# Designs tried in a protein design run: peptides against a protein of PDB entry 4AID. Part 23

Target 1, 242 residues: chain A of PDB entry 4AID
Amino acid sequence: FDIKRKTIEWGGKTLVLETGRIARQADGAVLATMGETVVLATAVFAKSQKPGQDFFPLTVNYQEKTFAAGKIPGGFFKREGRPSEKETLVSRLIDRPIRPLFVKGFKNEVQVVVTVLQHDLENDPDILGMVAASAALCLSGAPFMGPIGAARVGWVDGAYVLNPTLDEMKESKMDLVVAGTADAVMMVESEIQELSEEIVLGGVNFAHQQMQAVIDAIIDLAEHAAKEPFAFEPEDTDAIKA

## One batch from the design tools (peptide; made by RFdiffusion4, then SolubleMPNN)

Design b1_p10_2_s2 (from b1_p10_2, 3 letters changed)
Fold by OpenDDE base, seed 1:
Structure b1_p10_2_s2 (fold): chain B 242 residues (1-242), chain A 10 residues (1-10)
Amino acid sequence: as target 1 above (242 residues)
Amino acid sequence: SALMERLRSV
């Protein structure tokens, strides 16, 4: 197996991005690990557009595997049929920053699946899922103008905390999720308790700075493991303006 | 989390 791995220290934790071992049938596949939280992201895209396709058909599906009873707080056996609220919301969090980064006019079906394989009860798999999805897309050859990075920022004891643990988040006055490229913030979602706008804006900047190491790690992985770019020429929309 | 509550409202 041609296994490529990138390892970085990120927020005092080891982040591992791995490809080439699992889901080799996907266009891109990344196993991402932080602590004992493990996610698998897969990206698959159609090599042709469906006849009459008028919009970009991107589907993002985040799934938490049923952990054995006792390893997820509140984990009653969710019957396999309906996404949980968490799964629905995290799917949207992943979708929002990646959707704008596809080449304009690309209307081939794209499916991103993020599966939580393990959860350590300290590291939330949502941020890790965003990172893994970004990496899987960059490896796929799809016309995706990523990578994105992502970070969660807390405010604990009067300081910014990168990717606070689930226990630290109970004491946090901020839950700030940021996603972006090297050059731009693409998405901000925030919950804030009694903090100034200055602290919040500082948190966005802190997140964007801290995600650069992740972006660089995805680029390094892609340089060594990406598929050849899919040959996509956007339909010349200027021919309709003449 | 209230993020989860806000994302419910969209």
Scores: peptide ipSAE 0.022, ipTM 0.656, DockQ to the pose 0.022; fails the geometry check
Fold by OpenDDE base, seed 4:
Structure b1_p10_2_s2 (fold): chain B 242 residues (1-242), chain A 10 residues (1-10)
Amino acid sequence: as target 1 above (242 residues)
Amino acid sequence: SALMERLRSV
């Protein structure tokens, strides 16, 4: 097993990104750990476009598996049923920032699957899932112009908190999820309680600054473990609209 | 590498 691992300190917690041990049949696969929360992200992409494909067929599926349910709040046997509201929302949170970063004209099927393997009840697997999905895509060889980083920002006792625990979030006046590249904010989702726009904008900036260490960690992992880039030349579609 | 250029050109 050629296991590659990157470890960083991030928001006072150890973030571990690992590849090469599990899901090696995927184009990219990353095991991400923060505290005792563990997620597996896999990226798979088709090597050809389907005939008549007119849109980019990206699917993102975030799942909290039943074996992790002993540590997941409300985790009675989720039968292989409709995704929970959380699973649906987190799938969208991962989808939104990554979708624009695929090379224009790429219409091969892409599937990102994020699976929660363990939950510590402190570290939410959603942010970890976003990071893992970004890393898995960067390792895959897909024409993805990542990485993205992600961060949750809280506002607790008059200060920004990076990736607040589930308990700290009960006292937080802000639930701000940000995802972005090194250079740009790609997505903001926020629930705000009686805070000024200035504090919220400061939270976005704080998130974007704090995610740089994660972006750098994904880049370092990709330098050591990424597959060769898939050879894709976009059709010059700009010549057809002129 | 073309990968690293993509990862840095975002």
Scores: peptide ipSAE 0.012, ipTM 0.592, DockQ to the pose 0.927
Fold by OpenDDE base, seed 3:
Structure b1_p10_2_s2 (fold): chain B 242 residues (1-242), chain A 10 residues (1-10)
Amino acid sequence: as target 1 above (242 residues)
Amino acid sequence: SALMERLRSV
C-alpha cells in the first residue's frame, strides 16, 4: 500500500490525515483522525456531463454508520434508508463551503460521502468531516478550488477555544463554526449568548487563522498523493450568444 | 445543538 500521512498538532490535539489504505476505488479518499474520533471522506466525480444537465449535481452525504452506533450518542440501530436530522444538517454544513469552490460551468456529478467510523465523545465529527471532505476533493483531481479549512470556536472563561470538547461546549457562550480558504471565509454558522459583535468577529478571525495549519496540511498531503487534475475546459457559453 | 436547529431553518 502506498500510504501517505500528514500529522499536525492542532488546538492541542493531534490531527492525522491519511490516504492510500481505504476506499482506493474513489477519486479521492481520506481517513481523518482527531483524538479517537475517526471519519472517512470519499469523493467521486463523473468523467462526463449528463445530456441536458442544467445545474451542478453535487451531493454531500454525512453518515454515522450502525457499527459506530455504540460509540455515537443516541445511536439506535438506524435503518439504512433515511438520514437522521443530525446527518442531514451536517451534510448541509459540509456542502455550503465546498459548493461555490467548483470551477464555474462544471456540471459533472460529484458525490462526497463522509462516514463516521469512530466517535470519542469529545471531538465532534462535523469539523473533522469538513476537513476530510476538503482533503478528499483536493486528492481527487476534480476541478475544486480548495482546500477549505474548518474550525469550531467556543468562548469559555473569557477566552477563545479552538474545537472545544462536547463537555466544554456546555459551558461555552459561543458555538461558532467557520469554514474558509487560505484567503477567504466561505461560511459562518453561529450561536451566541450575550456576546459583543467584537468578540464574535474576533472569533471568526481566530477560526480563520487557526485553520491555516489545516489548509497547509491538506496542500502538503495533495502534493504527495493527489491524482492528476481532470482535464476540464468550461465551454465558453459567451461564444454561443454572439 | 442549537446550531443544528439553525441549520433546520435554512
Scores: peptide ipSAE 0.024, ipTM 0.703, DockQ to the pose 0.022; fails the geometry check
Fold by OpenDDE base, seed 5:
Structure b1_p10_2_s2 (fold): chain B 242 residues (1-242), chain A 10 residues (1-10)
Amino acid sequence: as target 1 above (242 residues)
Amino acid sequence: SALMERLRSV
């Protein structure tokens, strides 16, 4: 096994990004760990487009498997193969920031699957899943103009908190999820309780600053473990100069 | 992207 690992301290927690141990049949595969929460992201893309494909066929599937259900609140009853509301929302949350970053004109099928393998009941797998999906895409060779980073920001005791625990989030006046590149914010989702616009905008900036360490960690992992870039020439050459 | 440029330069 050629196992590559990047480890960083992030928000007072150890973030580990690992590739080469599991899901080697995927184009990209990353095992991501924060605390005792563990996710597997896989990226697979078709090497050709389907005849008559008129849209970009990206599918993102976030799932919390029943074997993790002993640690996931409410997970004991996931008997039906239907996504929960959380799984549906997190799938969209991952989709939104990554979809615009594919090279224009790329219409090959792309499948991103994020599987929660373990949950510690402190670290939410959604942020970790976003990071892992970004990393898996960067390793895949797909024409993805990432990486993205992601962060959750809380507002607890009059301060910003990076990736608050599930217990800290009960006291938080803000649930702010941000995803972005090194240069741009790509997505903001927020639930805000009685906070000024200034505090919220400051939270977006805080998130974007704090995710740079994750972006750099994904780049470092990709430099050592990415597949060769898929040879794709977009029909519109003006899109390559970004 | 800086990533794709770096990946092409390796």
Scores: peptide ipSAE 0.011, ipTM 0.561, DockQ to the pose 0.177

Design b1_p10_2_s3 (from b1_p10_2, 4 letters changed)
Fold by OpenDDE base, seed 2:
Structure b1_p10_2_s3 (fold): chain B 242 residues (1-242), chain A 10 residues (1-10)
Amino acid sequence: as target 1 above (242 residues)
Amino acid sequence: SAYMERLRSV
């Protein structure tokens, strides 16, 4: 097995991005680990457009397998249920920043699946899922203009905290999730408690700065493990250079 | 994009 791994220290935690061990049938597949939280992201894309396809058919499915959840309070064993509200929200959270980064005119079906394999009850798998999805897409050969990074920012004791633990989040006045490219913020989702706009904007900037290490890690992984770019010729040739 | 150009250059 040709296993490629990138490891970085990120916010005082070890982030590991791994490919080549599992899900080899996918176009891209990444195991991402932070602490003891582990996610698998897979990216699959159709090699042709469906006749009459008029929109970009991207689907993102984030799922928390019940066996991956430790003693999460309220984690009832729904083995075969509809996506939870959390799974639906996180699927959208992953979708939002990646969707605009596909080459314009690409209308082949793309499926991103993020599966939580392990949860340490400290590190939320949503951020890790965003990172893993980005990495899987970058490895896939799909015409994806990523990577994206992602970060959660808390505000605890008058300071920004990168990817606060679930316990630190109880004390946080901010739950700020940011996703972006190296150059741009693509998505912000925030819950704020009585903080100034300056602190919130500073949090967005902090997140964007802190995610650069993740972006660089995905690039490094892709340089060693990405598939050849899918031969896609958009109708508008100018869209390839953007 | 610079990223796709990098991926093609590897």
Scores: peptide ipSAE 0.021, ipTM 0.617, DockQ to the pose 0.179
Fold by OpenDDE base, seed 3:
Structure b1_p10_2_s3 (fold): chain B 242 residues (1-242), chain A 10 residues (1-10)
Amino acid sequence: as target 1 above (242 residues)
Amino acid sequence: SAYMERLRSV
């Protein structure tokens, strides 16, 4: 196995991005670890457009296994076959920032699957899932103009906290999830308890600054492990108007 | 990066 790994320190935790060991049949596959939370992201894309395809068919599926190591039995009664509310929300959190980064005119089917393999009950797998999905897409050869980074920002004891633990989040006056490229914020989702707009905007900036290390880590991994870019020429729709 | 240049050439 040609295993490539990138490790960084991020918010006082070790982030590991690994490819080449698992899900090698995918176009891109990344095993991401933060603390003892572990996610697998896979990206698969069709090598042709379906006849009559008029929209970009991106699907993002985030899944938490019921018996991930470290998960206490009893919290999520998963009825077989339907995503939980959390899984639906996190799937959307991943979808929102990545969807606009595909090359315009690309209408091949893309499937991103993020699976929580382990949960340490401290590090929420949603942020890790966003990072892993970004990395998997960058490795895939799909015409994805990423990477994105992601970060959660808390406000605890009058300070910003990068990726607060689930216990720290109980004391946080802010749950701010930000995703973006190196150059731009692409998505903000926030739940805020009586904080000024200045603190919230400062939180967005803090998140965007802190995610640069993750973006750089994904780029470094992709430089060493990405597939050749899929040969896609968007139909020059402007040439038909002459 | 060489990766980003390849992506921008698409």
Scores: peptide ipSAE 0.195, ipTM 0.818, DockQ to the pose 0.261
Fold by OpenDDE base, seed 5:
Structure b1_p10_2_s3 (fold): chain B 242 residues (1-242), chain A 10 residues (1-10)
Amino acid sequence: as target 1 above (242 residues)
Amino acid sequence: SAYMERLRSV
């Protein structure tokens, strides 16, 4: 197996991005670990557009399958079935920042699947899932103008906390999820309790700064493990406006 | 990065 791995320290936790061991049938596949939380992201894209395809057919599916629950002490049997509210929300959190980063005019089907394989009850797999999805897309050869990074920011004891634990989040006055590129914030989602706009804006900036290490880690992994870019020439839609 | 250079060459 040609296994490529990038490891960084991020917010006092070890982030590992690994490819080449599992899901090799996908266009991109990344096993991401933070603490003892483990997710698998896969990216698959169609090599042709469907006839009459009028929109970009991106599907993002985040799932916390029962296999993770068997490793979660006290985890209930998650039935295979309808996505939970969390799974639906996290699927949207991943979708929102990545969707606008595809090359305009690309209308081939893209499927991103993020599966939680293990949960440590400290590190939420949502941020890890966003990072893993970004990495999987960057490895895939799809015309994705990523990477994105992602971060959760808390406000605990009058300070910003990067990717607070589930226990720290109980004391946090802020749940701020940010995703962005090296150059731009692409998505903000926030739940805030009695904090000034200044603290919130500072949290966005803190998140964007802290995610750069993740962006750099994805780039480094992609330089060593990405597939060749899919040959895609956008139809010159400007020629129709003449 | 070599990745970004490849993405820009498409």
Scores: peptide ipSAE 0.026, ipTM 0.666, DockQ to the pose 0.235
Fold by OpenDDE base, seed 1:
Structure b1_p10_2_s3 (fold): chain B 242 residues (1-242), chain A 10 residues (1-10)
Amino acid sequence: as target 1 above (242 residues)
Amino acid sequence: SAYMERLRSV
């Protein structure tokens, strides 16, 4: 097996991005690990557009499977049929920053699937899932102008905390999720308790700074393991609507 | 990076 791995220290934790061991049938596939939380992201894309496709058909599906539920509070009642509220929210968190980064006029079907394989009860798999999805897309050869990074920022004891544990988050006055490229913030989602706008803006900047190491790690992995770019030429008719 | 240059050439 040609296994490529990138390891970085990130917020006092080891982040591991790995490709080439599992899900080789996907266009891109990444195992991401932080602590004992493990996610698999897969990216697949159609090699042709469907006739009459008017919009970009991107689907993002985040799943916390029941085999990980022995370590997930409330996991015993996931009926096989409907995404939980968390799974729906995290799927949107992944979708929002990646959707605008596809080449305009690309209307081939793209499916991103993020599966939680293990949960340690400390590291939330949502941020890890965002990172893994970004990496899987960068490896796929799809016309995706990533990578994105992502970070959660807490405010604990009067300081910013990168990717606070689930227990630290109970004491946090901020739950700030940021995603972005090297150059730009693409998405902010926040829940805030009695904090100034200055602290919140500082949190966005802190997140964007801290995600650069992840962006660089994805680029390094992609330089060693990415497929050849898919040959895509946008139809001239889509260029006029920009 | 060589990767980013390759993506921008698509």
Scores: peptide ipSAE 0.202, ipTM 0.829, DockQ to the pose 0.251

Design b1_p10_2_s4 (from b1_p10_2, 6 letters changed)
Fold by OpenDDE base, seed 4:
Structure b1_p10_2_s4 (fold): chain B 242 residues (1-242), chain A 10 residues (1-10)
Amino acid sequence: as target 1 above (242 residues)
Amino acid sequence: SAKLARLRSV
């Protein structure tokens, strides 16, 4: 197997992005690891638009599988079929920053699936899932103008903490999730406890700075492993409105 | 490459 791997140190943890071992039937597939948390992201896109497709049909599905439930508290009660509240929220968290980055006029079906394979109870698979989804899209050949990076920022003992552990998050006055490109913040989601707007804005900037290493890692992986770009020309809709 | 141009054009 031609396995490509990128490894970086990120927030005092090893981030590994791997492709070529699993899910080869997908357009893009990335196995991402941070600590002992492991996620598989797959990206699949239709090679044609459906007749009468009026909107961009992007579906993002984040899932924590029952075989990972030996490490995930409450995993034994996940009935197959309905996403948990967490799975629904994380699916939206991944969707929000990636949706605007598809080439305008692209209306082929795109499916991103993020599957938690292992959880270490320290590293949240949501951030790792965002990174993996970005990487999988960049590898797929879809007309995606990524990568995005993502980061969680905590505020613990009067300092920013990059990707706090689940235990550090209990002491954090901030749960700030940021996603963005190299040049722009695309999404912010925040829960804050009595913090100034200045601290929150500083957290967004901190997150955006810290995610650059992840963006660069995805680019490096894509340079070595991405499929040929899908030939897509947007219909020049400006010529019909004149 | 056209590949890198797409990854860098945002």
Scores: peptide ipSAE 0.016, ipTM 0.629, DockQ to the pose 0.888
Fold by OpenDDE base, seed 5:
Structure b1_p10_2_s4 (fold): chain B 242 residues (1-242), chain A 10 residues (1-10)
Amino acid sequence: as target 1 above (242 residues)
Amino acid sequence: SAKLARLRSV
C-alpha cells in the first residue's frame, strides 16, 4: 500500500491526515485523527453528468455510527436509522463551505461521506470531519477549488481557544465554527452567550488564521497523493480566471 | 502541474 501521512501540531494537539490504507476504491479517502478521535472521509464523484441534470448533485453524509461498543457515547446498538440531529447539522456544516468551491458548471454527482470511527470524548469529530472531507476532495481529482480548513473557537477565561475540548466548551461563552480557504471565510456558524460583536469578529479572524496550518497540511498531502485532476471544462470560462 | 494549479488557485 502506498500510504501517505501528514502530521501537524494544531491547537496543542496532533492532527494526522492519512491516505492509501483504507477506502482505496473511493476517488479520495482520508483517515483523520486528533487525539483518539478518528474519522474516515470518502469522496466519490461520477465521471459523467446525467442527461438533463440542472443542479449540482452534491450529497454530504456525516455519520457517528457505533462501530465499537464502548468508544462512542451512547454506544448501544443504534440501528441503521434516520440521521441524528447532530449528524444532520454536521452534514450541513461540511456541505456549506465546500459546495461553492466546485467549478461552475460541474453537475456530476458528488458524494462525501464522513464516518466517525472512534471518539475520545474530548475532541469533537465535527471539525475533524470537515478537515477530512476537504482533504478527501482535494485527493479525489474532482474539480474542487479547495482545500478548506475548519476550526472551532471558544471563549474561555477571556481568551480565544482553538478547538476546545467538550469539557472546555462547557465553560466557553462562544461556540464558533468557521470554515474557509486560504483567502476567504466560506462559512460561519455561531452560538454566543452575551459576547460583543468585536469578540465574535475577532474569533472569526482567529479561526481563519489558525486553519491555515490545516490548509497547508492538506496541500502537502495532496501534492504527494492526489489523483490526476478530472478532465473537466466548465461551461463558463470566466470562472477559471479567478 | 494542473493539479498544483487547482490547489494554488484558491
Scores: peptide ipSAE 0.020, ipTM 0.663, DockQ to the pose 0.853
Fold by OpenDDE base, seed 2:
Structure b1_p10_2_s4 (fold): chain B 242 residues (1-242), chain A 10 residues (1-10)
Amino acid sequence: as target 1 above (242 residues)
Amino acid sequence: SAKLARLRSV
């Protein structure tokens, strides 16, 4: 098994990105770990466009599988069939920053699936899922112009906190999720309690700075494990106007 | 590789 792993310290926690052990049938697959929270991201893409495809068919599916192992209080048997509100929200959080980064004119079907495999009740799998999805896409060979990084920023005791624990978030006046490339913020989602715009903007900047280490880690993993780029030539859209 | 160039040039 050709297992590649990147490990970094990030916000006082160990982030591990691993490929080559699980989901080898995917175009890209990354097992990401932070604390004892573990997610599997898989990326698959069609090698051809469907006839008459007029839009980019990207699907992102984030899933918090009910762990039968009893470590998550309240993990009662949700009937298989509909994503929870959280799963729907996190699927959108992953979709929003990655969708614009596909090469223009690419209309092959892309499916990103993020599955929570373990949850430590401290580290939220959403940020980890965003990172893992980015990494899986970068490994896949899809015409994805990533990586993205992601970070959650809290405001606790008058300071920014990178990826606050679920317990620290109870004391946080800010839940700020940021995703971006090395050069650009692609997405902001925020819930804020009575904070100045200056603190919020500072939080976006803090997030974007802190995610650079993750972007670099994904690049390093991709250098060692990425598939050859899919040969995609966008159809000359100028030829349809003649 | 052209891929590494893509990952670094965005």
Scores: peptide ipSAE 0.017, ipTM 0.635, DockQ to the pose 0.918
Fold by OpenDDE base, seed 3:
Structure b1_p10_2_s4 (fold): chain B 242 residues (1-242), chain A 10 residues (1-10)
Amino acid sequence: as target 1 above (242 residues)
Amino acid sequence: SAKLARLRSV
């Protein structure tokens, strides 16, 4: 087994990104751990475009599987086949920042699957899932202009908190999820209780600064474990309009 | 590699 691992300290917690142990049949696969929360991200892409494909067919699927029941809040028998409201929302949180980073004109099918394997009831698997999905895409060889980082920011006791625990979030006046590249913020989602625009903008900047260590960790992992880039030349769509 | 160039050009 050629297992590659990157470990960093991030917000006072150990983040581990691992590849080469599980899901080797995927184009990219990353096992990500923070605390005792564990997610598996897999990226698979088609090596050709379907005839008549007119849009980019990206599917993102976040899943809290029933075998993690008892380690995931709400672990009653989820019917196989319909995502929960949470799974639908987190799938969108992962989709939004990654979708615009694919090379223009790439219309091969891409599937990203994020599976929660364990939940510690402290560290939310959504942020970890975003990071793992980014890493899996960077390892895959797909024409993805990542990595993205992600962070949750709370406002607790008059200070910014990076990736607050689920218990700290009950006391937080802000739930701010940010995703971005090294240079740009790509997505912001926020729920805010009576905070100034200055505090919220400061939270976005804090998130973007704190995610740089994650971006660097994904790059370092990719330097040691990434597949060769898929040979994709975008068709010169400007030449067909003449 | 072309991949490292892509990851570093973001």
Scores: peptide ipSAE 0.016, ipTM 0.649, DockQ to the pose 0.843

